# Designs tried in a protein design run: peptides against a protein of PDB entry 6B4J. Part 3

Target 1, 315 residues: chain A of PDB entry 6B4J
Amino acid sequence: DITMQWYQQLQDASMQCVLTFEGLTNSKDSQAKKIKMDLQKAATIPVSQISTIAGSKLKEIFDKIHSLLSGKPVQSGGRSVSVTLNPQGLDFVQYKLAEKFVKQGEEEVASHHEAAFPIAVVASGIWELHPRVGDLILAHLHKKCPYSVPFYPTFKEGMALEDYQRMLGYQVKDSKVEQQDNFLKRMSGMIRLYAAIIQLRWPYGNRQEIHPHGLNHGWRWLAQILNMEPLSDVTATLLFDFLEVCGNALMKQYQVQFWKMLILIKEDYFPRIEAITSSGQMGSFIRLKQFLEKCLQHKDIPVPKGFLTSSFWRS

## One batch from the design tools (peptide; aimed at target 1 L226)

Design b1_p8_8 (made by RFdiffusion4)
Pose (drawn by RFdiffusion4):
Structure b1_p8_8 (pose): chain A 315 residues (1-315), chain P 8 residues (1-8)
Amino acid sequence: as target 1 above (315 residues)
Amino acid sequence: SHTHIPHL
């Protein structure tokens, strides 16, 4: 409940932000749409540019967003734009910027697991300078992936199925329901991004402040889901690509206590899946063992493939 | 029965 209460605090807090700018979106004038167009444009593209080439140019995207959020003018396609144009624009750009980070994790990181880090450092950095943006990221991240909270949505009695699948985060339209394959990845990329944000810190600016969403939330996440019964395919998958990404940082921080958590899922939580999962979906549960059978004996969890090296920063 | 993992 402590989590479910905190879960609601962010959700209804985001709905307050959906209404604070109410009128900027619900506007049909020509100029009214031009403004709504130029802001969302110059705020959600720099996030899409986040590449793995170098941290040298990764700073441009960070500064371009810091200037845009802090109110300074920002060079956009054609003429420069700024938030000072409209008082509602700030509380609007922060909304659309937050969704883009999770969205970039939704599509890009799901397919390309390594791009989770170059995106997370910009987000973990923008979270420091502007905490309001972070709560909005925890808002969107949580609804689109309630498994990141982590809370498994229970079945409410007397309701149709298509109603329930939407609560699980499946993308569904009038007649189309998102397949399970093209769904499981959209959740992987989301928590792989979440598993990266909590362990990374923006290097530049020399800040003595602390990480806004510390690595402590990585411990609670593993603990909060390992104490409850696992879902068939979702848990064994998400439990793997979270440890592959953040298992190295947790091993250093919570040295022995983290290893105890691992020798538990080896002999106490693995059986809790072998029966729950049918023979047609053991694919995820198998990768989870192949991941631990090594890590437990190697006494090491490999650093995540795609970690930003020193060469990436200087270069 | 199952072992419970503490929270911080």

Design b1_p8_8_s1 (made by RFdiffusion4, then SolubleMPNN; from b1_p8_8, 5 letters changed)
Fold by OpenDDE base, seed 4:
Structure b1_p8_8_s1 (fold): chain B 315 residues (1-315), chain A 8 residues (1-8)
Amino acid sequence: as target 1 above (315 residues)
Amino acid sequence: SMPVLPLL
């Protein structure tokens, strides 16, 4: 289908990117290894420094990432670093930067939901200026969280169980699969980051241009989820995470159409989620139910906690 | 184009 074709195209582009910088990554030369490590640090450390503390600090981080991607030298680890240090440097940095944004979803946002917004606004702004980074963000996101596409990987005849578990987004280490709670926590973080990216624009960019991956993709995601059979615990968890983060923005954008979708979720999709929800998984279902009931009762979806206000940008 | 609601 079209969704799987899009998924595969992004994965192929990501694989081609890896092949393009293979010379840099596989080099045994001491100077090439040094350049690789310096570029990797320059790409990833600024992303790790993203916080909710101050808008001015967030701007500094953005400007540093943009400078690096623009071929300008940046200070990293007390050294001047540039993608021009190696012919494969730009592709490597774009890949590692995109990988790091997704990693902040699965780690930082998973533990601190409010962190989605400052990470997402930087990612969105970088994506606007560097479309290839955006495609690589999607490729990394889709590979780690197939529910972000969305699709459900299927077990195929002859497939190893561990490979199937990895396709589902589980971490498998030393023949041990990740615990369900940790899995859902990581998936939640990535979905929350994605839901933040699609609604946020970098305030210092050309806001007259269309969002490179905007709220229309949020609508598409919801439509696709609702056309799929619910998965036990996963659907209720991620649908809540998505709507909590971007529901207010979708409501403002799609108005009556969005409310019709919300009613369809309550009236037609909830019974399907409930039917596959075990007694031990009722927490996720109840959380989604209570959220939708409140939103429908009040005819409003709250602005999510951690949403970046005008006061943040003046700090 | 206007988004289409999901078919149930």
Scores: peptide ipSAE 0.026, ipTM 0.696, DockQ to the pose 0.119
OpenDDE base, seeds 1, 2, 3, 5: peptide ipSAE 0.023, 0.024, 0.024, 0.023; ipTM 0.689, 0.695, 0.705, 0.688

Design b1_p8_8_s2 (made by RFdiffusion4, then SolubleMPNN; from b1_p8_8, 6 letters changed)
Fold by OpenDDE base, seed 4:
Structure b1_p8_8_s2 (fold): chain B 315 residues (1-315), chain A 8 residues (1-8)
Amino acid sequence: as target 1 above (315 residues)
Amino acid sequence: SLPKLPLI
């Protein structure tokens, strides 16, 4: 399966990255530990500062992240920090940065859906300049949310239930699996972030270049989802999340073909989702139904709430 | 070229 090969290649690249910087991460030396912590803060704090407040602040954050990845010194926690402080510093920073972007999907976007757009535009712009960060974003995203690939992990003979639950994207702590609502909330945040990344370009970059992971991957994602059996609650939730965030962009890009896709969802895929939807899960199904009915009736998909306007970039 | 629609 080509999709599974792509998934595995990204996971292997992520694992190889971890092995490359293990000397930095496992060092008992006090100076190496200090460098590690300074680099980790320099990589992650700017991402946590991303907000919907002002385009100027978003530019400052982007410039700081790009400077760090470019081997330039940056101020972090009152200190000058550079990836050149350790031979493994760049690999470590790229990994931790990518991890943090995905973490903002599962935490911040999960709680505040509009946060997807400022996070995604920074991630997209960094990916354009630093392709390895993009691959690591995908690796982290795919590992935490296999539905972003998409594929459904299968239970294998002899597998522990907890390991299977983790493969499905559940958090398991102290032999307790997370509640379904919390799981879906995290998955929603990551899918919304992904749906935002594939449509957004950093406005101060070279717009003549092709998006490093553009809307063609959104079309691929939809095509793959529709060729899979729906999962109870999961499919209705994530399909809605995806279409709400990137449906307008896909409509503009694929026009008549996108409307044919929406008709296929309504006519052929909805009955399959409905057939596996319990009475307690009707909320996600009804929300998807109402969204698609409204879009088909109006022959339009609204621009998502929180989409970055020209006024945001002038602020 | 635009991707093909899925076969359902």
Scores: peptide ipSAE 0.030, ipTM 0.719, DockQ to the pose 0.119
OpenDDE base, seeds 1, 2, 3, 5: peptide ipSAE 0.023, 0.025, 0.029, 0.025; ipTM 0.683, 0.698, 0.711, 0.684

Design b1_p8_8_s3 (made by RFdiffusion4, then SolubleMPNN; from b1_p8_8, 4 letters changed)
Fold by OpenDDE base, seed 4:
Structure b1_p8_8_s3 (fold): chain B 315 residues (1-315), chain A 8 residues (1-8)
Amino acid sequence: as target 1 above (315 residues)
Amino acid sequence: SMTKIPLI
């Protein structure tokens, strides 16, 4: 399976990255520990500062992240920090940065859906300049949310239930699996972030170049989802999240082909989702239904709430 | 030219 090969290649690259910087992460030396912590803060704090407030602030954050990845010194926690402080510093920073972008999907976007757009535009712009960060974003995203690939992990004979739950994207702590609502909330945040990344370009970059992971991956994702059996509550939730965030962009890009896909979802895929939807899960199904009915009736998909306008970039 | 991605 080509999709599974792609998934595995990204996971292998992520694992290899971890092995490359293990000397930095496992060092008992006090100076190496200090460098590690300074680099980790320099990579992650700017991402946590991303907000919907002003385009100028978003540019400052982008410039700081790009400077750090370019080997330039940056100010972090009142200190000058550079990836050149350790031979493994760049690999470590790329990994931690990518991890933090995905973490903002599962935490910030999960709680505030509009936060997807400012996070995604920074991630897209960094990915354009630093392709390895993009691959690591995908690796982290796919590991935490296999539905972003998409694939459904299968239970294998002899597998522990907890390991299977983790493969499905559940958090398991102290032998307790997270509640379904919290799981779906995190998955929603990551899918919304992904759906935003594939459509957004950093406005101060070279727009003549092709998007490093553009809307063609959104089309692929939809096609793959439609070729899979729906999962109870999961499919209805994530399909809605994806279409709400990137449906307008896909409509503009693929036009008549996109409307054909939307009709296929309504006519062929909805009955399959309905057949596996319990009475307690009707909320996600009804939300998807109402969204698609409205879009098909109006022959339009609304621009998502929180989409970055020209006024945002002038602020 | 928008490369028409076929429905899979």
Scores: peptide ipSAE 0.031, ipTM 0.673, DockQ to the pose 0.120
OpenDDE base, seeds 1, 2, 3, 5: peptide ipSAE 0.028, 0.028, 0.029, 0.030; ipTM 0.693, 0.688, 0.689, 0.667

Design b1_p8_8_s4 (made by RFdiffusion4, then SolubleMPNN; from b1_p8_8, 5 letters changed)
Fold by OpenDDE base, seed 4:
Structure b1_p8_8_s4 (fold): chain B 315 residues (1-315), chain A 8 residues (1-8)
Amino acid sequence: as target 1 above (315 residues)
Amino acid sequence: SMTKLPLI
């Protein structure tokens, strides 16, 4: 399976990255520990500062992240920090940065859906300049949310239930699996972030170049989802999240083909979702239904709430 | 040119 090969290649690259910087992460030396912590803060704090407040602030954050990845010194926690402080510093920073972008999907976007857009535009712009960060974003995203690939992990004979639950994207702590609502909330945040990344370009970059992971991956994702059996509550939730965030962009890009896809979703796939939806899961199903019906009736998909306007970039 | 992706 080509999709599974792609998934595995990204996971292998992520694992190889971890092995490359293990000397930095496992060092008992006090100076190496200090460098590690300074680099980790320099990589992650700017991402946590991303907000919907002002385009100028978003540019400052982008410029700081790009400077760090370019080997330039940056100010972090009142200190000058550079990836050149350790031979493994760049690999470590790329990994931690990518991890933090995905973490903002599962935490910030999960709670505040509009936060997807400012996070995604920074991630897209960094990915354009630093392709390895993009691959690591995908690796982290796919590991935490296999539905972003998409594939459904299968239970294998002899597998522990907890390991299977983790493969499905559940958090398991102290032999307790997270509640379904919290799981779906995190998955929603990551899918919304992904759906935002594939459509957004950093406005101060070279727009003549092709998007490093553009809307063609959104089309691929939809096609792959439609070729899979729906999962109870999961499919209705994530299909809605994806279409709400990137449906307008896909409509503009693929036009008549997109409307054909949306009709196929309504006529062929939606009944399959209904057939597996229990009475307790009708919320996600009804939300998807109402969205599809409204879009088909109006022959339009609204621009998502929180989409970055020209006024945002002038602020 | 928008490369029309086929419906899979």
Scores: peptide ipSAE 0.029, ipTM 0.680, DockQ to the pose 0.120
OpenDDE base, seeds 1, 2, 3, 5: peptide ipSAE 0.023, 0.025, 0.024, 0.027; ipTM 0.664, 0.674, 0.674, 0.663; seed 1 fails the geometry check

## One batch from the design tools (peptide; aimed at target 1 I2 L215 R220 Q224)

Design b1_p9_1 (made by RFdiffusion4)
Pose (drawn by RFdiffusion4):
Structure b1_p9_1 (pose): chain A 315 residues (1-315), chain P 9 residues (1-9)
Amino acid sequence: as target 1 above (315 residues)
Amino acid sequence: SLPLPSVLP
């Protein structure tokens, strides 16, 4: 409940932001759409540019967003644009910027697991300088993936199925329901991004402040889901690609206590899946063991493939 | 360094 209460605080807090700019979106004038068009454009593209080439150019995207959010003018396609054009634009750009980070994790990181880090450092950095943006990231991240909270949505009695699948985060239209395969990845990429943000810190600017969403939330996540019964395919999958990404940082921070948590799922939580999962979906539960059988004996959890090296930063 | 966090319901 402490979590579910905190879960609602962010959600209805985001709905307050959906209304604070109400009128900027619900506007049909020519100039009214041009403004709504140029802001969302110059605020959601720099996030899409976030690449793995170098941290040298990764700073440009960070600065371009800091200037845009802080009110300074930003060079866009054609003429320069700024938030000073409209008082509602700031509380609007912060909304669209937050969704893009999770969206970049939704599509890109799901397919390319290594791009989770170059995106997360910009987000973990923008979270410091502007905390308001972070709560909005925790807002969108939580609804599109309630498994990141983590809370498994229970079945409310007397309701149709298509109503329930939407609560689980499946993308559904009038007649189309998102397959399970093309769904499972959209959740992996989301918590792989979440597992990266909590362990990374923006290096530049020399800040003595603390990480806004500390690695502590990584411990509670593993603990909060390992104390409850696992879902068949979702848990064994999400439980793996979270440890692959953040298992190295947690091993260093909570040295022995983290290993205790691992020798638990090995002999206490694995059986809690072998029966729950049918023979047609053991694929996820198998990768989870192949991951731990090594890590437990190697006394090490490999650094996530795609970590930003020193070469990446200087270069 | 960080202290060990408590588990929340």

Design b1_p9_1_s1 (made by RFdiffusion4, then SolubleMPNN; from b1_p9_1, 3 letters changed)
Fold by OpenDDE base, seed 3:
Structure b1_p9_1_s1 (fold): chain B 315 residues (1-315), chain A 9 residues (1-9)
Amino acid sequence: as target 1 above (315 residues)
Amino acid sequence: SLPLPPLLS
């Protein structure tokens, strides 16, 4: 399976990255610990500062992240910080930055869907300049949300139930599995972030270049989902999240082909979702139904709420 | 253009 090979290759690259900076992460030396903490803060704090407020502030954040990844010194916590402070500094920063982008999906975007766009445009722009960060974003995303690949993890013989639950994307703490509503909320945030990344380009980059992970991956994702059996509650939730965020962009890109796919979703795939939907899961099902019916009736998919306008970039 | 899902082919 080509999809599973791609998934495994990204996971292997991520694991190799972790092994590469193990010396920095496992060091007992006080100076190495200080460098690690400074690098971690320099990588993650700018991402947490991303907001929908002003395009100028977003540019400052982007420039700071890019400067750090380029080996330039940046100010963080009142100190000058550079990836050159340790031989493993760049790999560590790339990994932690990618991890933080995905974490903003599962936390910030999960609670505030409009936050997907400013986070995604920074992530896309950084990915264009630093492809290793993009691969690590995918690796982190795929590990936390296998539905972003998409694939459904299978229970293997001898596997602990809690390990299987973690593979499915659930958080398990103190032998307690995450509630289904919180799980779906986090998965939604990550899918929405992904759907935003694949359609957005940093406006101050070389926009003539091909997007490093563009809308063709959105089409692939939909095609793969439609060739899989639906999962109860999960498929209806994430299919809606994906189409709400990137459906307008897919419509503009694929035109008649997109509408054929949307009809297929409504006529052939939606009844299969209905057949596995319990009475307690009707909320996600109804939301997807209403969205599909509205889009097909109007022959349009609305621009998502929070989409970055020209006025945002002038602020 | 990418092909449609096999369900439409």
Scores: peptide ipSAE 0.029, ipTM 0.726, DockQ to the pose 0.172
OpenDDE base, seeds 1, 2, 4, 5: peptide ipSAE 0.029, 0.028, 0.029, 0.029; ipTM 0.712, 0.728, 0.730, 0.716

Design b1_p9_1_s2 (made by RFdiffusion4, then SolubleMPNN; from b1_p9_1 with S6E V7L)
Fold by OpenDDE base, seed 2:
Structure b1_p9_1_s2 (fold): chain B 315 residues (1-315), chain A 9 residues (1-9)
Amino acid sequence: as target 1 above (315 residues)
Amino acid sequence: SLPLPELLP
């Protein structure tokens, strides 16, 4: 399975990255600990500062992240911080930065869907300049949200239930599994972030080049989803999230092919979702239904709320 | 399984 091979390759690369900077993370040396913490803050704080407030502020954040990844000193917590402070500094920063982008999907986008766009455009722009960060974003995303691949983890003989739950993307703390609503909320945030990344380009980069992980991956994702059996509540939720965020972009890119796919979803796949939808899961089902019907009726997919406009970049 | 949509350039 090519998809599973890709998944595993990214996970292996991520694990190798962790092993590479283990010396920095496990060091008992006071200076190394200080460097680690400074690098961690420098990698993560700018991402947390991403907002919909002004394009100029977003550019400043982008420039700071790019500078850090480029080996330049940046100001963080009142100190000058550089990845050159430790031989493993760059690997560590790339990993933590990628992790933080995915966490913003998991947390910020989950709670505020419109936040997907400013986070995604920064992530896309950084990915364009730093491909390894992009691979690590995918690795983190895929691990936390296997539905972003997509694949459905299976229970294996001898596996602990908690480990299986974690593989499915659930948080398990003190032998307590996450509530389904919170789980779906986090998965939604990550899917929405992914759907935004694949369609957005940093406006101050070289836009003549091909997107490092563009809309073709959106088409691939949809194709793969449609080739899988639907999961109760999960498929309806995430398919809606994905289409709401990147449906307009896919429509513009693939035109007639996209509409054929959307009809296929409505006519062939949607009944399969319906067949596994319980009365308690009708919310996600109805939301997807209404979205599909509206889009097909109007022959249009709306630009998603929070989409960055030219006025944003002039602010 | 459903047929996969084709990607046309």
Scores: peptide ipSAE 0.033, ipTM 0.721, DockQ to the pose 0.095
OpenDDE base, seeds 1, 3, 4, 5: peptide ipSAE 0.027, 0.027, 0.030, 0.033; ipTM 0.714, 0.717, 0.724, 0.733

Design b1_p9_1_s3 (made by RFdiffusion4, then SolubleMPNN; from b1_p9_1 with S6P V7L)
Fold by OpenDDE base, seed 2:
Structure b1_p9_1_s3 (fold): chain B 315 residues (1-315), chain A 9 residues (1-9)
Amino acid sequence: as target 1 above (315 residues)
Amino acid sequence: SLPLPPLLP
């Protein structure tokens, strides 16, 4: 399977990156530890500061991240920090930055869906300038949310149940598995972030270039999902999340083909979801149903709430 | 596999 090979290559590259900066992460030297912590903060704090408040603030955050990745000194925690402080500094920062973007999908977007757009536009813009960060974003995203590939991890003989649960994307702490509602909330956040990334371009970059991971990957995702057996509650939830965030963009890009896809979802795939939906899972099912019916009736997909407008960039 | 619409360039 080409998709699984690609997924494995991403995971291998991510693992190799971790090995590359192991000297920095495992150092017992006090100065090296200080550098590590300063670099980690410099990589992650700007991402946590991303908000829906003002485009000018978002630009400042972007410029700071880009400066850091470009080997320039940046101010962090009252200190001047540069990736040049350690030979492994750039690899470490790229990894931690990518990890933090995905974590914001998992946490911030999960709780505040509109936060997907400002996070995604920064991630997309950084990816355009720093392709390795993009690959690491995909590696982190797909590992935490295999449904974003999409694939369903399989239980192997001799595997611990907890390890299988983690492969499925569940958090397991102290032998307690995450509640299903919290799991779906995190998966939703990551899918929404991904759906936003594939459609957004940083407005201050060279927009003449092709999107590094554009809507063609969204089309591929939908096509792959439709050729998989639905999962109880998961498929209805994530398919809705994906279409709500990037359905308008897909409609504009693929026109008649998009509507054929949407009809196929409603007529052929939706009954398969219904067949596996229990009475306790009707909420996600009904939400998807109503969305599909409304979109098909109106022959339109609404622009998602939180989509960045020209007024946002002037603020 | 389901008869999926073609991907546009």
Scores: peptide ipSAE 0.030, ipTM 0.724, DockQ to the pose 0.100
OpenDDE base, seeds 1, 3, 4, 5: peptide ipSAE 0.029, 0.029, 0.029, 0.030; ipTM 0.719, 0.711, 0.731, 0.719; seed 1 fails the geometry check

Design b1_p9_2 (made by RFdiffusion4)
Pose (drawn by RFdiffusion4):
Structure b1_p9_2 (pose): chain A 315 residues (1-315), chain P 9 residues (1-9)
Amino acid sequence: as target 1 above (315 residues)
Amino acid sequence: SLPLPESLS
């Protein structure tokens, strides 16, 4: 409940932001759409540019967003644009910027697991300089993936199925329901991004402040889901690609206590899945063991493939 | 460094 109450605080707090700019979106004038068009454009593209080439150019995207959010003018395609054009634009750009980070994790990181880090450092950086943007990320991240909270949505009695699948985060239209395969990845990329944000810190600017969403939330996540019964395919999958990404940082921080949590799922939580999962979906549960059987004996959890090296920063 | 966090309900 402490979590579910905190879960609601962010959600209805985001709905307050959906209404604070109400009128900027619900506007049909020519100029009214041009403004809504140029802001969302110059605010959601720099996030799409976030690449793995170098941290040298990764700073440009960070600065371009910091200037845009802090009110400074920003060079866009054609003429320069700024938030000072409209008082509602700031509380609007922060909304669309937040969704893009999770959306970049939704599509890109789900397919390319390594791009989770170059995106997360810009997000973990912007979260420091502007805390309001972070709560909005925790807002969108949580609804689109309630498994990141983590809370498994229970079945409410007397309701149709298509109503329930939407609550689980499946993308559904009038007649189309998102397959399970093309769904499981959209959740992986989300929590792989979440597992990266909590362990990374923006290096530049020399800030003595603390990480806005500390690695502590990585411990509670593993603990909060390992105390409850696992879902068949969702848990064994999400439980793996979270440890692969953030298992190295947690091993260093909570040295022995983290190992205890691992030798638990080996002998106490694995059986909790072998019966729950049918023979047609053991694929996830198998990767989870192949991941731990090594890590437990090697006394080490490999650094996530795609970590930003020193070469990436200087270069 | 960080202290060990408590689990939550």

Design b1_p9_2_s1 (made by RFdiffusion4, then SolubleMPNN; from b1_p9_2 with S7P)
Fold by OpenDDE base, seed 1:
Structure b1_p9_2_s1 (fold): chain B 315 residues (1-315), chain A 9 residues (1-9)
Amino acid sequence: as target 1 above (315 residues)
Amino acid sequence: SLPLPEPLS
């Protein structure tokens, strides 16, 4: 189907990207290894420095990332670093940067939901200026969280259980699969980051242009989810995460159509979630239920906690 | 398949 074709196209592009910079990554040359490490740090450290504290600091981080991607030298680890240090430098940096954004969803946002917004606004702004980074963000996101596509990976004959578990997004270390709570926490972080990206624009760019991956993809995601069978615990968790983060934006954008969708979720889809929810999974179920009921009752979706305000950008 | 509303442009 179209969704799977899109998924595969992005994965193929990501794989091709890896192949293009394999010379840099596999080099045994001391200088090449140094360049690789410097580029990797230059790409990833600024992303790790993103915080909810001040808009001015966020702008500095954005400018540094953009400068690096633009072929300008940046200071990293006390060194001047540029993608021009190696012919494969730009591809490598784009890949590692995209990977790091998704990792911040998986780790930082998973632990601190409000962190989704500053990370997402930088990612969105970089995506606007560097579309390939955006495609790679999607590729990394989709691989780590197939539910962001969304699709459910299937077990193939002859597949190792561990490989299947990894395809589902689980971490498997030393033949031990990740606990469900940790798995869902990481998936939640990535979905929340995605939900933030699709609604945010970098305020210092050309906002007259169309968002490179905007709310229409949020609508698509919901439509696809609703047309899939729910997964135990997963669907309730991620649907809540998505709606909590971007529901307000979707409401403002699609208005009556959004409310029709929300009613459809509550009346038609939610019972299907309930039917597969065990007593041990009631937490996610109850959260989604309460959210839907509250939103429908009040005819409002609250602005998510951590949403970037004008005061943030003045700080 | 659920009859989903079309998004407003």
Scores: peptide ipSAE 0.037, ipTM 0.757, DockQ to the pose 0.098
OpenDDE base, seeds 2, 3, 4, 5: peptide ipSAE 0.037, 0.033, 0.034, 0.036; ipTM 0.758, 0.743, 0.738, 0.756

